# Designs tried in a protein design run: peptides against a protein of PDB entry 4GMN. Part 106

Target 1, 375 residues: chain A of PDB entry 4GMN
Amino acid sequence: RYANITLLALVTLASIGTDFQETLVKGNQGSRESPISAADEEWNGFDDADGDAMDVDQKSSSGEDQEEDYEEIDVKEDDEDDDDDSITSEMQADMERVVGADGTDDGDLEDLPTLRELIQTAVPQLIRLSNLPIDSDESLTIQSHALSALNNISWTISCLEFANGENANIHNAWYPTAKKIWRKTILPILEADSADLKLATQVTSLAWAVARVLHGETPTDGNPHRKFISLYHSSKQQAGGNSNSIEEPEDPFQGLGVKCIGVVGSLAHDPAPIEVNREVGVFLVTLLRQSNNVPPAEIVEALNQLFDIYGDEELACDKEVFWKDGFLKHLEEFLPKMRTLTKGIDKRTQPELRTRADEALLNLGRFVQYKKKHA

## One batch from the design tools (peptide; made by RFdiffusion4, then SolubleMPNN)

Design b2_p15_4_s4 (from b2_p15_4, 8 letters changed)
Fold by OpenDDE base, seed 5:
Structure b2_p15_4_s4 (fold): chain B 375 residues (1-375), chain A 15 residues (1-15)
Amino acid sequence: as target 1 above (375 residues)
Amino acid sequence: SAPPLSKKLLPKPSP
């Protein structure tokens, strides 16, 4: 009885985290309907707000208008009014405030009582439940559900913008809690050397969500980046040896390899120690060099992480790692391989993977040109 | 059970 109530509460907290994310995604899609002609934005790096628009007069060659008649697939929205009574009016009001709040409100979540209660009351209990001694199938089930709830909450919060001081109240409330999740939940489980790939995948997913907010301010104690790199390599060795393929997640971006890359990439951002940045950068560049044996989704994630880490030339890692270790040469040598890899992805069978690979290929070309101009 | 959230549920960065 008590276990079933605890499991129901953990499932409910994980659902609340999902519902918050879905509403944040819907709110951000409504603001993006301005057709920014995405074709002509030169990637100028992160900080070049003042870059003079070079008027490149490329003559439009008149290609013939083949009107491809897009058959309007009339997706009948079956209005199944599934009254999912899961969202309280207080949660909905907090969500509307998070989407509508210009970031002027100081660090007290006074105006976000449900989010405050989630961070201050629920998350500390989830951290406790994730650290229970595993002595039974019941304790293992409780840990897995607590990790799922922490994962969903942490991912949802990591989808908020924080870069320009937006949501500073939420950031300030979350930041100490995120560090507590890292130190109390993530590190102890990574140190237990568990052969459980399900647990490793849950912890790595949670670690990525937490590291997407903490970045280089993530605690470097015990070199967690090396543990995730080791987990990456161990996961590849296990997949090659047992014909009991653990069902590769149908989504290429849900793989443990992608999650490991996302964690270590996030850990390598400024102000990470230069040694941590170097070890991660060398790992990511080595994946590109070995790309013939690396899943396309892991290559896409490794490229995005390299752009995010080394996009700013004012950062110490640009001079001390990117230029010093000769990363540009490896990116240039990878361009023709990336073109071949991207073209090899079937748009019909893997439309998301193809779109993300086309984007990463475009950005790789722009990034290499940028770094050559700033050499 | 709620599906475990991941980077897939992130708004795609605009290209």
Scores: peptide ipSAE 0.041, ipTM 0.763, DockQ to the pose 0.046
Fold by OpenDDE base, seed 4:
Structure b2_p15_4_s4 (fold): chain B 375 residues (1-375), chain A 15 residues (1-15)
Amino acid sequence: as target 1 above (375 residues)
Amino acid sequence: SAPPLSKKLLPKPSP
């Protein structure tokens, strides 16, 4: 009985995290559609074409109206008001405030009561449930659902802008909780060195969501970047041996390899230790050098991470890693390979992968030109 | 069960 209630609560929290994300995405699209584009349609005035209404007396030919009695099939539109009551009016009001917040109100999470309860009450319990001793299939199921809920909440929060002090109230509330997820949930699971690829995929997805907010301020204790690099390599060795057992996710961007790259890339951002940055940068550049054996989605992610890590020339990693280790040469040598790779992706069968590869190719060309100008 | 969220649902950064 208690287990079923706990599982239902965990599924509900995971759904709340999904619905919150979907509404944030819709709200951010609506705010970017500022109606400015509709106002600059110069209403080209109706030309008063005094078109003399020629009174064409078209003779009423008495067509016999055969009233074909179309039986009005009263299609009862069952207005199934699918009141998809999944989003509470309170959640919707919190989401509207998060989207509409011009970052000017240093307001506490007082104005965001649902988000406050999610961060302050729900997440600490999810962390506790993710740390239960695994002694049964039931405890493993509870851990998996707790990780799923933490993942969805963490991904949703990681979609908020925090640059320039935007959403500072949410950032300040989330930041200590994100560090707690890292130290209490992610690190213990990574240290247990479990052969469970499902658990490894769940914890890596969560780690990426958390690291997308913490960046280089992610705790470096126990060198977690090396654990994710090792997990990347071990996942490739297992996939090569047993062609039948890992359902590769239909979405190429959902693969464990992409998630590992996303985590380690995020961990390497400033103010990460230069040695952590170097080890990650060398890993990412090595993937580009070995691109013939690397899935295209992992190459796209590795490129995006390299641009984000080394895009700022004022950062210590630019001088101490990017220039010192000669990364520009490797990126320039990769540019023709990326053109070939991108052209090899079919737009009809893999439209998303092709679009993301075309974008990454464009950005690689721009990035190489930028770095050559700022050399 | 709600599907796990992922990078796919991230708003593409405007180029």
Scores: peptide ipSAE 0.043, ipTM 0.762, DockQ to the pose 0.045
Fold by OpenDDE base, seed 1:
Structure b2_p15_4_s4 (fold): chain B 375 residues (1-375), chain A 15 residues (1-15)
Amino acid sequence: as target 1 above (375 residues)
Amino acid sequence: SAPPLSKKLLPKPSP
């Protein structure tokens, strides 16, 4: 009885996290419908071509109005209230405020009651449930659902802009909670060294969502970047040996390898220790050098992470890692390989992967040119 | 069960 109620509550929290993200995506799409002011395409004047309008005498055929007595079939719309709108009007109003707030409203979390309760009340319980002793299939199921709920909440919050002091209230409320998720959920699961690839995928997805907000301020205790790099390599070795296809997720970007790259890339951002940045940077550049044996989606993620980490020349990692370790040469040598890789992706079968690879290829060209100009 | 969220659900940064 208690387990079923707990599982239902965890599923509901995971659904709320999904619906919040969908609402944020819709709201950000609506705000992008800023009227593209119809650019003044100068209306080049209609040339007065004297086309003789032939008077086609439309004979008004008096169609007899057969009043077909449409029997009003009183289709009782059984209002099956699709009660599956797990997003309450209060949750929607909170998301509309978060999306509609031009980042000048230093609103307190008092104005975001649903988000406040998620961060302050729900997440601490989810952390507890994710860290239960695993002694039964029931406890494993509870942990998995708690990790799913934490993942969805953390991903949703990681979709908010926090640059330039935007959403500072949410950032300030989330930041200590995100560090708590890292220390109390992510690290203990990573330290347990479980051969469970499902659990590893869940914790890595959560770690990526958390690290996308904490960046280089993510706790470095126990060198978590090395654990995720090790997990990346271990996952590749296991996939090569057993013909039990772990169903490669139909989505190339849902793979454990992509998630590991996303985590370690996020961990390497400023103000990460230069040694952490270097180890991650060398890992990412090594993937590019080994690109013939690396899935295209992992290459796309590795490139994006390299651009985000080394895009700013004022950062210590630019001088101490990027230039010192000769990363520009590796990126330049990879550029023709990336063109070949991108061209090899079928637009018909993998349209998203192709689009993301075309974007990453364009950015790689720009990034190499930028770095050559600032050398 | 709700699908696990991922980077795909991120609003694409404007180009």
Scores: peptide ipSAE 0.043, ipTM 0.759, DockQ to the pose 0.055
Fold by OpenDDE base, seed 2:
Order: sequence, then structure tokens, then C-alpha cells
Structure b2_p15_4_s4 (fold): chain B 375 residues (1-375), chain A 15 residues (1-15)
Amino acid sequence: as target 1 above (375 residues)
Amino acid sequence: SAPPLSKKLLPKPSP
């Protein structure tokens, strides 16, 4: 009886985390009316330059309207109005405030009562539930649901803008809690030598969400990057042996390998120790060298992580790792392989993977050119 | 079970 109520509460908290993410995605899509075609901008690094949005008056060149009569295939999306009664008017109002709030530094979240209760009341209980002794299938189920709820909350928060002091109140409230999730939930599970790939996938997903906010300030105690690199290799050894039983997730980006890359990439950002950065950078570059045996989604994530880690030339890791360990040569040598890999992805069967690979290929070309100019 | 959120890569903000 108590277990069923606990499980229902955990499922509800995991749903609330999902609904918040969907609302954030919809809100960010609504504010981006103009797809700035990032196609023509020279990639100039990750300069924190106060981009005074110079109104580039794009003069209307009157290109002739070839009205290609695209027959609107009226795909009746049966909007199964799944009555998304899960988003309370209070949750929606909190999300609208998060998208519109000038980040006042008041970490009290007084203006965000639902988010406050999630961070201050729910998350500490979820951390406790994730640390229950595993003595039954019921305790395993509770742990899995607690990890799912923590994952969804952490992913949602990791989708907020925190650059330039945006959402500082949320960042300041979340940051100590994120460190607590890392130390109390993630590390103990990673230290438990468990052959459970489901649990490993759940904790790695949570670790990625947490590390996307903490970056290089993620606690380095016990070298967690090496544990995730080891988990990456172990997952590949198991997949190669049992071709029949691990349903590869339908989404290539949901794989344990992608999640491991995402975690270790996030852990390698400044101010991470240079040796942590080096070990991660060498791991990522080694995936590119071995690309014939690496899923395309993992290559895409590894490239994105390399760009995000080594995009700033002012960081110590640029000189001490990128240039010193000769990463540019490996990226340049990989560029023709990436073109072949990207062209091999069917746009019809894997449209997302193809789009992400086309983007990563474009960015690889720009990044190599940038680094050659700044050599 | 609520689907575990994973990186639906929000379209990276265009730089």
C-alpha cells in the first residue's frame, strides 16, 4: 500500500519534469520566429562578447517566386488530444515566468513556487529514495522511479539558459542540489559494481543532466570520468556479444554510449583539472580515429563535446591539451570520414540523425578552419 | 512509466 502511493508520487514527479521540458521547448520555439540561418556565419569561437545585435538590414532581394505547388498532403495528425491535464495552471505560470524572468539573484525562488517545491522538497526525498538498500524487486522499482524523477527534473533545469546571469535565481537554488545529487545518488551507484545496464543507463542519463549545469565544477572525487569511460567500453563489449537481447533504443541519441560521451564531455569543461580534460579529450579523439566501429550518434555527440570543450582559445585546456596533444591534426584527418559517414545516413529513415550529422560536419569544417587561423 | 527525459537536443541556440 505505501509502496504503491510512493510509486504513484514518483511517476507524478517524473511526469511534471516532462511537462516542464515540453513547455520550455514550446516557449523557446515561440520566441525564435526567425531561424537565423547559422549557415553563413564564420564560427569565431565561443567568445562571451556582448553581441550587440546589430540590426543587419537584410535588403529584400526580390528573387522570383517559383510557386512550386507543394500539394499539402493533409496528413491528418490525429491529434489524440491526450488531455495533458498534468500541467497545472500554476506550473504553466511558473514556466512562463522562467522564460521571461530577468534573473534576479534571489535564490529563494519566491516567484517560482512549483519549482521551489521541486528543488527544496521533492528532490531531497528523491535522493533518499535513490539510496534505499536494495533488498527486493520493490526497492529496485522505487530506486528506478526515483532516478527517473531526478533525471526529468535535472534535464528540465539543464535546458534553461544560465549564460550571462540568466535565470541566476534558479541556477543558485539548483547548484547545491545538483552537487548533492552527484555526491549522494550518482557516485554511490557508480561505485556499486553493478552489471545492470538499465540502472547504468538511468544513472548516466541523470549524470549528464547534472553535469550540463555543473560542467567542470562537477565534483572530481574518485575520477568519475574514468568510470563513465569504463562504462562506455563495457557497454560496447556487451552489445557485441549479445546481438539478440539489448534492444538498441529506437532513438540513436538515447544510447548508453551517447550518454557516457555527454557526461564525460560536460565534466571536461573549464575549470576541470587539466588531466581530467586530457583524458576525456583523448577518449573523444580516439572515438573519431575508430569511427568505423562507432555508431554515428556517438560520433556526433563526441564532435559536439570537442567543439564545446576546445572552442575557447583563452582556456588553459586549449594550450595544454588541444595544441599540445595535436588534436587539430586528428580533426582534420577525420573531416573526410565524417563526410562519408554523414552521406551514409538515410534522410528518410533517420532524419534527426542525418540533420545532426550534417550540422556536426559543418561545424567540424568551421572549427578546423578557425583553429588553423588561430594556430 | 513516464518516459525518461533525455536530450531531445533542443535545437542548439544558433550561436
Scores: peptide ipSAE 0.042, ipTM 0.759, DockQ to the pose 0.063; fails the geometry check

Design b2_p15_5_s1 (from b2_p15_5, 10 letters changed)
Fold by OpenDDE base, seed 5:
Structure b2_p15_5_s1 (fold): chain B 375 residues (1-375), chain A 15 residues (1-15)
Amino acid sequence: as target 1 above (375 residues)
Amino acid sequence: SLPPYVPPFRRPRPV
C-alpha cells in the first residue's frame, strides 16, 4: 500500500519533469524560427539546351490490370486523449515564468513556488530513495523510479540557459542540489560496480543531465570520467558478444554510448583539472580515429563535445591540450570520413540522425577553419 | 579577434 503510493508519486514526479522539458523545448523552438530556411538558395540548374528528343515508339501491350479495390480500413485512431492531468495550472505558470524571466543572483525561487518545492522538498527525498538498501524487488523498483524522476527534473533544469547570468536564481538554487545528486546518488551507484546495464543507463543519463549544468565544476573526486569511459568500453564489449540481448534504443541518441560521451564531455569543461580534460579529449579524438566501428550518433555527440570543450582559445585547455596534443590534425583527417558517414545516413529512415550529422559536419568544417585562423 | 567559436547549443533531447 505505501509502496504503491510512493511509486505513483515517483511516476507523477517523472511525468512532471518530462512535461516541463517539452514545454521548455517548445518555447525555445519559437525563438529559433529565425529564417535559416531562406538559405535554400535556388540551385538554378544549368540550362543545358539542346537534348534531341529521340522518338522511341515502344508499342507496349494492353495488360488488363484488375483494380483490386483495397477497402481503406478507416482505422479510427481513437485519440485516447490521455489527459494526464499531471501538469497543474500552477506548474504551467511556473514554466512560462522560467522561459521569460531574467534571473536574479539571490537563488530565491519565491516567484517559482512549484520549482522551489521540486528542488528543495522533492529532490532531497528522491536522493534518499535512490540510496535505499536494495534488499527486495520493491526497493529496486523504488530506486529505478527515483532515478527516473531525478533524471527528468535534472534534464529539464539543464535545458535552461544559464549563460550571461540568465536564470541565475534557478542556477543558484539548483547548483548545491546538483552537487548533492552527484555525491549522494551518482557516485555511490558508480562505485557499487553493478552489472545491471539498466541501472548503469539510468545513472549515466542522470549524470549527463547534472554535468550539463555543473560542467567542469562537477566534483572530480574518484575520477568519475574514467568510470564513464570504462562503462563506454564495457558496453561495447557486451554489445559485440551478444547481438540478441541489448535492445539498442530506437532513438540512436538515447544509447548508453552517447550518454557516456555526453557525461565525460560535460565533465571536461573549464575549470576541470587539465588532466581530466586531456583524458576526455584523447578519448573523444580516439573515437573519431576509430569512427568506422562507432555508431554515427556517438560520433555526432563526440564532435559536439569537442566543439564545446575547445571552442574558446582563451581557456587553458586550448593551449595545454588541444594544441599541445595536436587535436587539429585529427579533426582535419576526420573531415572526409565525416562527409562519407553523413552521406551514408538515409534521410528517409533516420531523418534526425541525418540532420544532426549534417549540422556536426558543417560545424566541424567551421571549427577547423576557426582553429587554423587562430593557430 | 573573432568571438570564440560558440557551437550552436545542442537541443537536449527529452529522455
Scores: peptide ipSAE 0.051, ipTM 0.752, DockQ to the pose 0.040; fails the geometry check
Fold by OpenDDE base, seed 3:
Structure b2_p15_5_s1 (fold): chain B 375 residues (1-375), chain A 15 residues (1-15)
Amino acid sequence: as target 1 above (375 residues)
Amino acid sequence: SLPPYVPPFRRPRPV
């Protein structure tokens, strides 16, 4: 009973996170013709496909025939059109305020009560549930659902514009909570070195969502970028081995490799330590050099991360890493390979991958030309 | 305000 109520509450929180994101996406399309970057589409909501695991095989233990006369409570099927307005009118009002809010500098969410309760009340409980001792399949299920809910909430918040002081109130309220998720949920799971690829994928997805807001201000304690680079390499070694493949997601952008690249790319942004930036930059450039053995989606993500990290010439990483380690030469040498890779993607079978690869190729040509003019 | 210099490598904003 209590477990089922907790699971239902976690599923509901994950669903609310999904619907909140979709509504923010729709709302941002209406107010700003700024397309949500196709990085925001890399969020798998709660995949309802795990609904089949609640086949509680009630082995009929043949307990005795007590004919308790269950009065047929004639539950009138009131066809209440359950307009499954999963989004409450309060959530809609909070979403409209988030899209329209002039950034107040105060981390006060007085005008955003639903978002406030989500960040201040729900997320701390989800962090607690994600840190339960794993001693049963039930505790593992609770952890998974808590991670999914944290993922959805964190992704939704990461889709908000925080540049130029936009949504500063939400940023300031979320920032300490995001650091808490990192330190209390993400780091302990990464340090446990579990061979569980499902758990590794969930924590990496959450880490990417959190790192998309924290960027180079993400806690560098214990060199988490190296753990995600190690996880990237380990995932490639396992995929080449035993055919107990966790079904590679049909979406090439939902792969653990893409998620690892997204995390480490986000961690390498200013003001990250130059050595963290260098190790990540070398990793990303090495993927491009080894592109014959790298999935196209990971190449697209690695390029996008390189553009975002090294797009500003005023940053210390431009001089101390990009120019010093000769990255421009590697990017220029990769241009003809990227053209071949992109042309090899079938537009009919993989339309999204082809579109994102065509964009990344266009951007690579522009980026190389930009850097050559600023050399 | 001049539009922020969008680095030429940023994703093509839909026009």
Scores: peptide ipSAE 0.057, ipTM 0.713, DockQ to the pose 0.046
Fold by OpenDDE base, seed 2:
Structure b2_p15_5_s1 (fold): chain B 375 residues (1-375), chain A 15 residues (1-15)
Amino acid sequence: as target 1 above (375 residues)
Amino acid sequence: SLPPYVPPFRRPRPV
């Protein structure tokens, strides 16, 4: 009975996360498909109405200094045991960097009580449920549903714009929780080294959603980028050998290989360690060199990640990795291959893949021209 | 410095 209620709650949370994502995607399409018709409404000039300066008489009322004796409420520091659920000093320093020096925006979602309850009440329970010992098919089902709910919530939040301080309150509330999902859910599952490709796909999808917000501030403990690169290679070896065709997802962008590329690309953004950036950058460029054996969707993602990682010349990774390791040459040599690959995608059978490949090809040409101008 | 390369908007991937 309790298990069925828990499963129903998890399915409901996963559904809510999906419905919110669809609403955000539709809203973000609607905001772009609305041409801002710049209605050139001629802003008729404000007439200079003669503001008579009324003399505000400075009545100096000498109010008496009532020294209100503020009773110092001696808040007993109850030594509540430092249960390891406290934000680690590293997480706190990372939060202070995101919140800025005026720590007055505590990520309080006062105006967003439903989102607050989702982040503060539901997500911590989902993290706990994702970490249950797997001793039964029931516990495996609970973990899978908890991961699905976390995935849908995390992806929904990762579809918000956080650039230029947009949605800062949501970002600040989500950031510590995203790190908690990474440390308490993603890393333990990746370390358990399970041969379960379904679980690996779920955790990698969640990891990508989380890393799309945390970027290079995603915890680097245990070199998770190498685990995802290893998982990428392992997934390719299994797909080639066993007639247990895990049905390639109907959407080429839902493939485990694409998800692995998305995670490691996101992990390699500034301020990621240069070594992490280099290993990821070399992995991505190597996929382009081996493109004859790589699914088109993975090539599209790898290009996209390379543009995001190396798009800024002011970042240390531009000089220390992009230029030093000669990535421009590999991107330029890949241009004719990308044109052939993109033209080989049937617009009728794979319209999304073709559109995204056409966009990535256009961007590759622009990116190569940009980098050549800055050489 | 020149402005960083801003890629055209990428549609969020459906989950």
Scores: peptide ipSAE 0.044, ipTM 0.728, DockQ to the pose 0.040
Fold by OpenDDE base, seed 1:
Structure b2_p15_5_s1 (fold): chain B 375 residues (1-375), chain A 15 residues (1-15)
Amino acid sequence: as target 1 above (375 residues)
Amino acid sequence: SLPPYVPPFRRPRPV
């Protein structure tokens, strides 16, 4: 009984986190309505005139007016619009405030009551539930649902803009909680060295969401970047041996390999220790060199992470890693391979993967040109 | 600076 209520509450928290994210996506798409200037191409209507008037005739048959009084059964369609608009009007109002909020630098979420309760009340309980001793299938199920809820909340928050002091109140409220998720949920699961690929995928997804906010300020104790690199390699070895169809997620970007790349890339941002940055940078560049054996989605993610890590020449990692370890040469040598890889993706069967690969190819050309100019 | 690549929203799959 208590387990079922706990599971239902965890599923509900996971749904709320998803719906909040979907609304953020919809709101951010609405602001990206660049007016496609409807070029009113006046499609000059072709004048085709032809007139022929055929006449056809008469007949009068007098069929009797049986007034069958069809009782209009007013089927009240009770549109039970189960508008499970799981987006409460309060969540919608909090989101409208987040988009409009000028940066108060206090970690106070007084104006964001739903987000405050998620961070202050829900997340600490989810962290506790993710750390329960696994002694039963029930405790494993509770852990999985707690990780799912933490994942959805953390992903949603990681999709807010925090650049230039935007959403500083949310950032400041989330930052200590994100570090707590890392130290209390992510690290203990990574240290348990479980062969459970499902659990590894869940914790890696959560780790990426958390690391997308903490970046190089993510706790480096125990070298978690090496654990995710090891997990990446281990996942490739397992996929090659047993024809257990780990159903490759229908979305190529939801694969464990891509999640591992996203985590370690995020961990390598400034102010990460230069040795952490170097080990991650070498890993990412090595994927590009081995691209014949790497899924296209992992290549796209590895490129994006390399652009984000090394896009600023003022950072210590530019001089001490990018230039010192000769990364530019590897990116230049990869340009023709990326063109071939991108052209090999069918636009009809994999439109999103093709779009993201076309963007990554464009950015690779620009990035190489930028680095050559600033050499 | 290259405009920061905003990683396209990876929808967490609803579990």
Scores: peptide ipSAE 0.036, ipTM 0.732, DockQ to the pose 0.055

